# Peptides against a protein of PDB entry 3OGK, part 152

Target 1, 307 residues: chain A of PDB entry 3OGK
Amino acid sequence: ATPDRLSRRFPNLRSLKLKGKPRAAMFNLIPENWGGYVTPWVTEISNNLRQLKSVHFRRMIVSDLDLDRLAKARADDLETLKLDKCSGFTTDGLLSIVTHCRKIKTLLMEESSFSEKDGKWLHELAQHNTSLEVLNFYMTEFAKISPKDLETIARNCRSLVSVKVGDFEILELVGFFKAAANLEEFCGGSLNEDIGMPEKYMNLVFPRKLCRLGLSYMGPNEMPILFPFAAQIRKLDLLYALLETEDHCTLIQKCPNLEVLETRNVIGDRGLEVLAQYCKQLKRLRIERGADEQGMEDEEGLVSQRG

## One batch from the design tools (peptide; made by RFdiffusion4, then SolubleMPNN)

Design b1_p22_7_s4 (from b1_p22_7, 9 letters changed)
Fold by OpenDDE base, seed 1:
Structure b1_p22_7_s4 (fold): chain B 307 residues (1-307), chain A 22 residues (1-22)
Amino acid sequence: as target 1 above (307 residues)
Amino acid sequence: APLPKETWLEKELERLKKRREE
């Protein structure tokens, strides 16, 4: 449907999800001429969709101007913004969103490509937001944001349950983990092996409710940090873990309540056998086939059990 | 009837094994 047709039919629309490259079956709903730009949709949102509280753009081109218009049009009524694999914006656009949408609950930029100007957007979010439930900039590269702002967010947002980040040194997030008392999900960070200090991560204290986890660059030496709470883990993201087949087996055996596993082909047949043996509650398994060589071609094999 | 959880994982394992043999 064109934006104008959508708004005419559904003036009270509360949630909008747009996909720039839909699968063939959905092509009839997106005008071919829009090239994946959100601009026409943002215009329509601003003019006609006054009850819209949730926006999800997937694989769209989003400019700072688009974000600014959206932010000003929806202001505190905007509860969810997901920029999923989007491109074309800078951190100025993000700043506009967090400045104007002070009651935002979900902010996602996962796998988006953007130009980073500064870390002001996260600072502004930290200073003014108390409503945040989900923050996700997983698989992004922010070099100018502060872990202290993340800690402040955790302290101020009591309903914060899911946080996914880029390449923060995990030790810099100690304060964040301490503050994030209700956190259930964490993905990202960076575990850096130090031959001179093999136990540098052993004293990490995770939030007590943490049950969905993905630590980037976790190797077999760091893996034991999960063992004290492995029984409560329900979801593991091991896509960016540095675990071999045997390491997978070791970890999986300690996670009897695992419901979702995302990993690479390195799990092997043996790992899958162990998974079948020990993880009787498993609902979803995602195995990405990558040649362990540098070029991870993302062949997503998603197996979802539809109950 | 929802397939027993064990049956799904077993089927997936079989599928993966077949793909490796092709």
Scores: peptide ipSAE 0.017, ipTM 0.510, DockQ to the pose 0.031
Fold by OpenDDE base, seed 3:
Structure b1_p22_7_s4 (fold): chain B 307 residues (1-307), chain A 22 residues (1-22)
Amino acid sequence: as target 1 above (307 residues)
Amino acid sequence: APLPKETWLEKELERLKKRREE
């Protein structure tokens, strides 16, 4: 489908999702007219798709100019922008989006590759947005953004229900968690083991409604912080947890209401057995192969193909 | 065969391993 054909057929389109080719194909000499660039679509959105409130680009090339044009064209009518595994932009493009789209409800840049110039985009979002419901920059590398801006967002955005972040030290997010009273989902952060301070995270207070969780780098020593509310957990993302098979078993046994689990092969057949025994409400299971599993000789951690 | 592009996940796992060894 061409942008022009889409606008002619659906002038009142409210939601658009575009998928580019896999990244492996994108870095090879992409012909100029390759469907991987959002530019022609942004042009069409700007000119002809005046009812569009939701845009999702997946694995596409997005420039700062594209983002700026989109931002100015849709302004406060833009409710959702998802830059899912996109590349080609900088934080200046993000700044343009949050500057012009002050009523944005969903902002996602999960797994996107970008050049980070500064943290102004998050600061601008914190200063002016009160509509945000979903913020997701999971699996990204932001070094110049402030946890304080995240806290401000939580304080100002009463409908904020899902936040996924990069490698913030979890203790720096204490203020955020306190402010995010309606938060249901949190993923990311960084749990850093301190042998000298085993109780480092024991006093961490999570939002009361939190039921979807994925703490990065959570090991067995940090895992107990979940136990007080494990019964209310509906979704766990353990892809980036540092849990062994037995740790998985321990945690899963405490999550009888688990509906979605994402983890690595380290769960093993044993973990799957425990999951089947204790998690009767499980709806989705995702098991990824980790590079770390190639070195783990422990036969017990392998999910057998026969099971 | 082009080496499968190291997924973000693989990179992150490597980072995690390094932190644990440190």
Scores: peptide ipSAE 0.014, ipTM 0.507, DockQ to the pose 0.379; fails the geometry check
Fold by OpenDDE base, seed 2:
Structure b1_p22_7_s4 (fold): chain B 307 residues (1-307), chain A 22 residues (1-22)
Amino acid sequence: as target 1 above (307 residues)
Amino acid sequence: APLPKETWLEKELERLKKRREE
């Protein structure tokens, strides 16, 4: 579909999702096919789609100019922006979005690749937004943003229910967790094992409504921090956890209300059996092949693949 | 050729899919 045809057919469009070509095609020669660039679509949105509230770009090339044009065209009418696995922009583009779209409810940059100039975009968001419900920059690399701004967002955005972040040290997010009283979902962060301080994370206090969780680099020593509220957990993302088969079994047994599990092959047939036994409400299971499968000869951790 | 025995995982995935559609 072409942008012009879309606007003619659906002048009152409220939500738009565009899917680009797989990433492998983006690194080669600037494809003559503009189908991967959002520019024509942003132009059409700006000119003809005046009721558009939600924009989702997946695997698209997005420039700062595109973001600036979109921000100015939609302003406070933009409720959702998802840059899902996108590339081509910098944090200046993000700054434009949060500066002009002060009532944005969902901001997603998950798995996007961008140039980080500064942390001003998050600061600006913290200073002016009170509407945010979902903030997601999971699987991104930010080094210049402040945990204090995240805390400010949590304090000011009473409807904030889902936050996914990059590699923040979890201890730096203590203030954020305290402020985020209505938070239901958290993914990301970084748990850093300290052999000299085994109790480093034992005093972490999570939001009371937290039920969807994925802590990066969580090992068996950190896993007990979940036990006080494991019964209320409905979704677990263990893709980036450092749990072995037995650790999975231990955790799963404590999560009888688990509905969604995402993990690696390390769960093994044993872990799957335990899952089936204890998690009767399970509705989605995702098992990814981990890089770890090549080295560990331990038969128990392998999901029996049909050879 | 005997239908390859569905792995436990495949059976469970099918069960989960059915629950989602209901």
Scores: peptide ipSAE 0.019, ipTM 0.456, DockQ to the pose 0.025
Fold by OpenDDE base, seed 5:
Structure b1_p22_7_s4 (fold): chain B 307 residues (1-307), chain A 22 residues (1-22)
Amino acid sequence: as target 1 above (307 residues)
Amino acid sequence: APLPKETWLEKELERLKKRREE
């Protein structure tokens, strides 16, 4: 479909999802010659799709100018923006979005590639938004944002239920977890093993309603932090956990109410047997092969398309 | 089997796994 055809056929469209070209193998950087540009669509949104409140771009090229135009065109009517595996923008574009769309409920930039200028976008979001329900910058690299701003967001956004982050040290998120009283889902962070301080994470207090979880780099030494609430876990993301087969068996056995598991093939046949034995409510199982099982296909910054 | 996806997290995971195994 073309933008103009869409607006003529559906002038009252409230939700739009656009997909760029699929790729067999992806790194953070998406080549500019792959996928589509959102510019024509943003123009059409601005002119003719005046009831649009939800926008999802997947594997698209998005510039700061595109984001600025979108932000100004939809303003507080924009409830959802998902930049899913997109590229071409900087944090200036994000700043424009959060500055103009102060009632945004869902902001996602998972696996997007961008240039980081500063942390102002998260600060602006923290200062002015009280509507946020979902914040997701999972599998992104932010070095200039503050965990204090994330805490402020949790304090001010009482409907915040899902937060996925990049490489924040988990100990820096203690204040965030205390403030996020209604949080049900958390993914990301960074668990850093310290041989000199083996118990440094054991005093972490998670939100009481937390039931969907994925902690990056969680190994067998950190895994016990989940045990106090393992019975209430409904979804586990173990794709980036450092758990071996036996570790999976240990954790799975403690999660009898597990409904969704995402993990790597390291779970093995043994882990699957334990899963079948203890997790009778399981609805979805995703097993992937990670780099540790197959090796790295692409170097940093490279993206390959096979087929 | 699905093709592996490579991200900065995948590389970091490899590094951390090696560290834990040493």
Scores: peptide ipSAE 0.019, ipTM 0.517, DockQ to the pose 0.416

Design b1_p22_8_s1 (from b1_p22_8, 14 letters changed)
Fold by OpenDDE base, seed 2:
Structure b1_p22_8_s1 (fold): chain B 307 residues (1-307), chain A 22 residues (1-22)
Amino acid sequence: as target 1 above (307 residues)
Amino acid sequence: MEKERKEEEEKREKELKELLEK
């Protein structure tokens, strides 16, 4: 579909989702097809889609100029922006979005590749936004953003329910968790084992409504931090956890209300048996093959075709 | 009136999906 055809047919469009070509096609330096760039769509949005409040770009090339044009065209009418596995922009583009779209409710950059110039975009968001419900920069690398700005967002945005972040040290997020009183979902962070301080994370206090969780690098020593509220957990993301089969069994037994599990093949047939026994409310199961698991000969960590 | 609006919205959504898939 062409942008002009879309706007003529649907002038009152409120939500737009565009899917680009698979990433493998983006390595061709000269994309033969403009279909990977959001520019023509942003032009059409600016000119003709005046009721658009939700934009989702998936695997698209997005420039700072595109983001700036979108931000200025939609301003406070923009409620949702999802840059899902996008590339081509810098944090200057993000700054433009949060500066002009002060009532944005959902901001997602999950798995996007960008150039990080500074942390100003998150600071600006913290200073001016009170509407944010979902913030997601999961599987991204931000080195210049401040955990204090994240805490400020949590304090100011009463409807904040879902936050997914990159590799923040979890202890730096203590203030954030205290402020995020209505948070239901958290993914990301970084748990760093310290042999000299085995109880380093035992005093972490999570938001009371937290029920969807994925802590990166969580090992068996850190896993007990979940036990006080494990019965409340409805979704677990264990893709980046450092749990073995037995650890999975231990955790799953404590989560009788689990509805969604995402994990690696390390769960094994044994873990699946335990899951079937204890998690009667399970609706979705995702098992990924870890890159490193191809070499580990241990039969116990493999989901067999018979299971 | 509300039913007709919903049907028209569903029709438009279907047309939109078809347009985006072409």
Scores: peptide ipSAE 0.000, ipTM 0.355, DockQ to the pose 0.016
Fold by OpenDDE base, seed 3:
Structure b1_p22_8_s1 (fold): chain B 307 residues (1-307), chain A 22 residues (1-22)
Amino acid sequence: as target 1 above (307 residues)
Amino acid sequence: MEKERKEEEEKREKELKELLEK
């Protein structure tokens, strides 16, 4: 469908999701003006889709100019922006979005590639937004944003229920967790083992409603921090955890209400058996092959086709 | 009138979502 045909047929469209071609195909094979760039769609949104509240771009090329135009066109009517695996923008584009769309509820940049100029976008969001429900920049590399701004967002946004972040030191997020009283989902952060301080993370206090969790670089020494509320866990993202098969078994046994598990092949047949035994409410299982595990023929961590 | 218009809009949005998912 062309943007023009969409607006003519559906002038009252509230939600738009656009999917681009895979990144490798976008740069080499798609004519510049169609299929990969959001520009024509942003133009149409700006001119004709005046009721649009939700925009989801997946694997699209998005420029700062596109974001600026979208931001100004929709302003406080924009409730959801998802830049899912997008590229071509900088933090200036994000700044424009949060500056003009002060009532945004969902902001996602998961797995997007961008140029980071500064942390002003998160600061602006912290200062002016009180509507945010979902913030997701999981699997992104922000080095210039402040954990304090994240804490401010948690304090000001009472409906904040899901936050996924990059590699923040988890201890820097203590204030955030204390402020985020209604948080149900957290993914990301960075757990850094300190041989000299084995109890470094033992006093972490998580939000009381937390039930969907993925802590990056969580090893067996840090895993016990989950045990006090493991029975409340409904979703685990272990893709970036540093858990072996036995560690998986230990954790899974403590999560009888687990509904969604995302993990690596390291779970093995043994882990799957334990999962089947203890997690009767499991609805979804995702097993990824780790890049490093492709070379390690460790027999114990392989899910066999016979299961 | 308003209820019928809302139902028609929801139907159109559903149809559009289905068209865009194809």
Scores: peptide ipSAE 0.000, ipTM 0.365, DockQ to the pose 0.016
Fold by OpenDDE base, seed 5:
Structure b1_p22_8_s1 (fold): chain B 307 residues (1-307), chain A 22 residues (1-22)
Amino acid sequence: as target 1 above (307 residues)
Amino acid sequence: MEKERKEEEEKREKELKELLEK
């Protein structure tokens, strides 16, 4: 489909989702004329799609100029921007988006690759946005953003319900969790084991409505922090947890209302049995092979065809 | 730590304002 054909057919388009080629192809010499660039689409949006509120780019090449053009063209009418597994932009592009689109409700850059210049984009978002409902930079690498800005966002955005972040130290997010009174979903962070302080995270207080969770690097020592509200958990992302089969069994038994589980093959047949026994409301199960598990053919950590 | 964070936040806010006024 060409951008011009889309605008002619749907001049009143409110939501656009574009999918590029798989990211593996993006590491190769991308021909200049590759349909993976958002530029022609952004041009079309700017010129002809004046009712567009939601933009979702998946596996596209997005430049700062593209983001700037999009931001200026849609301004406060832009409610959703999803840069899903995109590349080619810097934090300057993000800054442009949050500067011009002050009423954005959903900002996603999950698994996107970018050049980080500074943390200004998150600060700008914190200073000016009160509309944010979903913030997702899960599986991204930010080193220059401030957890205080995230706290400010939580304080100012009363409708904030889902936040997914990179490798923030969870203790730095204490203020964020306290401020995020309506938060239902949290993914990411970093739990860092301290042998000298096994109770390091035990005083962590989560938002009362939290029911979808994925804490990165959560091990068995940190897992008990979930137990006070495990019964209300509906979705668990354990893809980046450091839980063994038995740990999975322990946690799953505490989550009778679990609807969605995403985990690694380490859950094993035993974990699946426990899941079937205790999680009667399960709707979706995703099991991935971990990179670390490719070498350890330990039979106990493998899901067999019986599961 | 808190004072340094506030100073960094103020610096960032000032830089952002300067960028927007341009």
Scores: peptide ipSAE 0.000, ipTM 0.283, DockQ to the pose 0.010
Fold by OpenDDE base, seed 1:
Structure b1_p22_8_s1 (fold): chain B 307 residues (1-307), chain A 22 residues (1-22)
Amino acid sequence: as target 1 above (307 residues)
Amino acid sequence: MEKERKEEEEKREKELKELLEK
């Protein structure tokens, strides 16, 4: 539906999800002429969708002006903003969102491309938000944000349950992990091998409720940091881990309660066999094929159904 | 009357969500 048609039909809409590249079945709902810009939707939200609490843009072009308009129009009524694989904005737009939407619970920029001007948006969020439940800028390249602000967010937001970040050095997040007492999910960070300090990560303390995890650049030397709570792990994201087939087997054997696994084809047939043997609660398996093989296979269901 | 309206709105919202997720 065009924005105007949508608002006329559903003036009390609370949640809106838009995809920039709709499937053929949705072509009648979204005019091709929008070029993937959110502007007409933001205009409609501002004017006619006064009960909207959740906005999800996927693969759309979003400007700072769009974000500013959205922020001002919805203010503290905005609970969820997801900029999923979006582009066209800067951190100024994010600053506007967090400045005006002080009760936001979910903020996602996963895989979005943006221009980074400063780290003020995260600082502002840290200073004023106490409602945040989900923060996700996974697979983004923020270089100017502070781990201290993330720690402050964890201290102030008692309902914070899921945090996904870019390439923070994991040791810089020690304070964050200590503060994030209710954190259930963490993805991202950066594990960096140091020949001079091979055990530098072994004393890393994770939140007690952590059960969904993905550590970027985790190799076999760092993998043992998970072993004390491996039985608690329900979801593993190994897409950016530096694990070989045998390393996968080792880790999987220690995760009997694993429900979701995301990994690369390096898991191999052997890893899949081990997975089937030890992870009887597995519900979802995602395997990304390496750079040479373009393809993602998502398999839902028990791995045992392949036999 | 208010309950029926709310149920109808929830139904429409659900239907719309399903349409947008496809």
Scores: peptide ipSAE 0.000, ipTM 0.351, DockQ to the pose 0.070

Design b1_p22_8_s2 (from b1_p22_8, 15 letters changed)
Fold by OpenDDE base, seed 3:
Structure b1_p22_8_s2 (fold): chain B 307 residues (1-307), chain A 22 residues (1-22)
Amino acid sequence: as target 1 above (307 residues)
Amino acid sequence: SEREREERERREREELEALLKA
């Protein structure tokens, strides 16, 4: 489909999702003004798709100019923007989006690659948005944003239900968790083991409705912080946890209502057996082969056809 | 013919709808 044809046939289109080719193919094989580039689509959105409220770009090349044009064209009518594994933009583009689209409900940059100039985009979002429901910059490398702005967002956006972040120290998010009263999903952060202070995270308080969770770098010493509400956990993302097979078994046994599990092959056949025994409501299981585990011959951490 | 045009337009619409649902 082409942008022009789409607008002619569907002038009242509300949601658009575009999928590009893998990044390597995009830069080397796709023409500069088509395919993996959002520019022609943004032009058409600006001119003819005036009912569009949801935009999802996946593996697309997106420039700051594209984002600026989109932002100005849709303004407060834009409710959802997902830059899913996109590249080519900077935080200036994000700033334009949050400046002009102050009623945005979903903002996603998960796994996108960008140039970070400053943290102004998150600050602007915190200062002016009260509509956010989903904020997701999971698996991104923001270093200049402030957890204070995240807290402000939680305070001001009472419908905020899902937040996925990068490697914030989890203790810096205490204020955020206190403010995010309706939060159901949280992924990311950083749990940092401190041998000198083993109880570092023991008093961490999570939002009462939290049921979908993925804490990065969570090890066996930090895992007990989940036990008080493990029975209400519906989804676990353990892809970036530092749990061994036995740790998986321990945690899974405490999550009888688990519906979705994402983890690495370290779960092993033993972990899968425990999962089958204790998690009768499981709907989805994702097992990835970790880069650090690819060369490991630990039989306990291997998933075979027996599991 | 007009009928052929209408049929072409219908098929084109169906293709676009399929793409949007995929």
Scores: peptide ipSAE 0.000, ipTM 0.384, DockQ to the pose 0.017
Fold by OpenDDE base, seed 1:
Structure b1_p22_8_s2 (fold): chain B 307 residues (1-307), chain A 22 residues (1-22)
Amino acid sequence: as target 1 above (307 residues)
Amino acid sequence: SEREREERERREREELEALLKA
């Protein structure tokens, strides 16, 4: 429906999720000229949706002005903001959100495209928020934010359970992991191979409750860092891991309690067989075709109809 | 008719609810 129709129908709406590309069956409910911009919705939220505490925009255009208006309109009542695959904003918009919504519990920018001006938004979040439960800027590029702010967030937000980040060097997150005592999920970071120091990651200490994990660029040499707690792993994101088929087999065999696996086609039929054999609690399996598997036809590197 | 209007409104409401995070 149009924003105005929505507010009339649901004046006490608590949670709103909007998709920029709705299914065809729902097109009649979306204004033809909305163009995927959140502006009309933010206007309606500001004016008429006074109980709204959760907002999820997916594949929409979001401006800094939109974020600023939303932030000021909802202030500490806003508990969840998800900018899922959105574009059009800068870190100034994020700064406005964290400045005005100081009790936000979930902040997501996963796969969003934005202009990065500075790292002030994360610093502000670190300085003033104690409520954060979920922070997710997975598959984004922030070059101007500080790992120290992330550590501060972990220290101050005792309910922080899920953090997904971009390409932080994992060693820079040692302090974060130490502080994040209740963290259950971590995705992202960057593991960088160093020929001169092959075991530089071997002594990484992860949060004790960590059970959902995805380490970017993890290769077979780094994979052993998971072995001490592999039995408690419930979800693995291997989409950005640098593991071959046999590496997958090795890791999967050590994760008997795995419930969710996300990986690339490189797992192959062999990996799927091992998965079926060792992971009896598996609930969800996602297999993506990676760029490195393009053009490959070998049975060990590809999932066939057999798998 | 009023009944047809009510049915349409019900359908629209159900469709709208699908767009909202429950």
Scores: peptide ipSAE 0.000, ipTM 0.377, DockQ to the pose 0.069
Fold by OpenDDE base, seed 5:
Structure b1_p22_8_s2 (fold): chain B 307 residues (1-307), chain A 22 residues (1-22)
Amino acid sequence: as target 1 above (307 residues)
Amino acid sequence: SEREREERERREREELEALLKA
């Protein structure tokens, strides 16, 4: 259906999810001339979808003007905005969202491509929002945002339960973790090896409720920081971890309550055997073939038909 | 065309940037 058809059919729509590349069955619902742009949808939202509180754009083109229009149209009624693998906007668009939508609960821009003008959007969010539950800019490249603003958000948003970030140095997030008392999920960050200080991360204190975790660039030297609460872990994202097969085995054995595992082919048949043995609650397993796994001579480090 | 859309989007971003920074 076109935006016009949608609003006419569902005037009380509260949640909208749009995919830039719809399934074959949905192709006839979107005019070809829209080219994956959200503009016509934002126009319709602004004019006719007065109860809409949740918007999810996936693989779409989103301009700053689109975000500004959406922000002004929905204001504090907007609870969820997900820019999932979107492009076409800058941090000015994000600034507009957080300026006008001060009661937003979920803000996601995971894997989105954008132009970074400054870090004002996160600062504005930190200064005025107390409602945030989910903040996700995982797999993005922000260089101008401040970890201090993230800490402020954690302090002010007592319902904050999930935060996924880009390549923040984990030590810069110590204040954030201390403030984020109700945090259940954290992904991202950056663990950096320091030969001169091999245990620089060992004293990290994580939120007590943390159970979904994905630390980027976590190697075997950093992995022990998880051991005190490994039995509490329900979801692990190891896609960007620097763990070998044996490291996987070590960690998996300590996570008997693991429900979701995402990792690379390096887990190998051995890792899968260990997973089957120790993780009886496993519900979802994602194994990706990483570029770094190609050309490996170690058969154990590869997932085969045995695993 | 897609090119025209991209140019329009660029202009719209510039306009918004000007408004937000004013």
Scores: peptide ipSAE 0.025, ipTM 0.477, DockQ to the pose 0.018; fails the geometry check
Fold by OpenDDE base, seed 2:
Structure b1_p22_8_s2 (fold): chain B 307 residues (1-307), chain A 22 residues (1-22)
Amino acid sequence: as target 1 above (307 residues)
Amino acid sequence: SEREREERERREREELEALLKA
């Protein structure tokens, strides 16, 4: 629908989700000339959707001006902002959001592309927010943010339950994990193998309630760090893990309460058999074909019709 | 007619609701 039509029909709208590539049904409702820009929607939100507390943009073009207008219009009434696979903004736009929306509970920019000017947005969030429940900048490239700010957020936001980050060195997040006492979900980070220090991550302490996990670049040498709490793992993201078929089998056997598994084709038919044998509570299985797995001759590393 | 207008508005509302639920 058009923004003006939406506001007329739903003046008390609290949650809005926009998708940049509309399905056939949406094609007639969203003018093609919008080009996927959120600007007309932000204008309408600012003027007429005064009860809106949740905004989700997916595959949209979002400018800093759009974010600034949204931030000022909704201020502390904004509880959720999701910039899902969006582009066109910088960290200045994020700074505006966290500066004006101090009671935001969910902030997501997963897979968004942006220009990083500085790490001020995360610092500002750390200094003023105590309401945050979900922070997600998974599969993004932040190089100028501080893990200390993330730790501060964990300390100040007692309802923080889900955090997904980019390529932070996991050892830099030790303080964060200690502070995030109620954290249930963590994805991202970076495990960096050191041949000279094989026990580099062995003493890593995770939050006690952690049950949804996806550690990037986790190999078989790092995998044992999960074993002490593997029985409580309900969701496992192995898309960016460096595990082979046998490693999958080893880990899956340790996770009898697994409900959701996301992994690559490397799990193979054998891994799927082990999964079926040990994970009786499995609800969802996602298998992606990795680019690196294309053309592999190892039959066990491929999911076939038998799997 | 007024009836036709109301029916059109109803259909538009239903389309919007479906969009929001999708």
Scores: peptide ipSAE 0.000, ipTM 0.380, DockQ to the pose 0.020

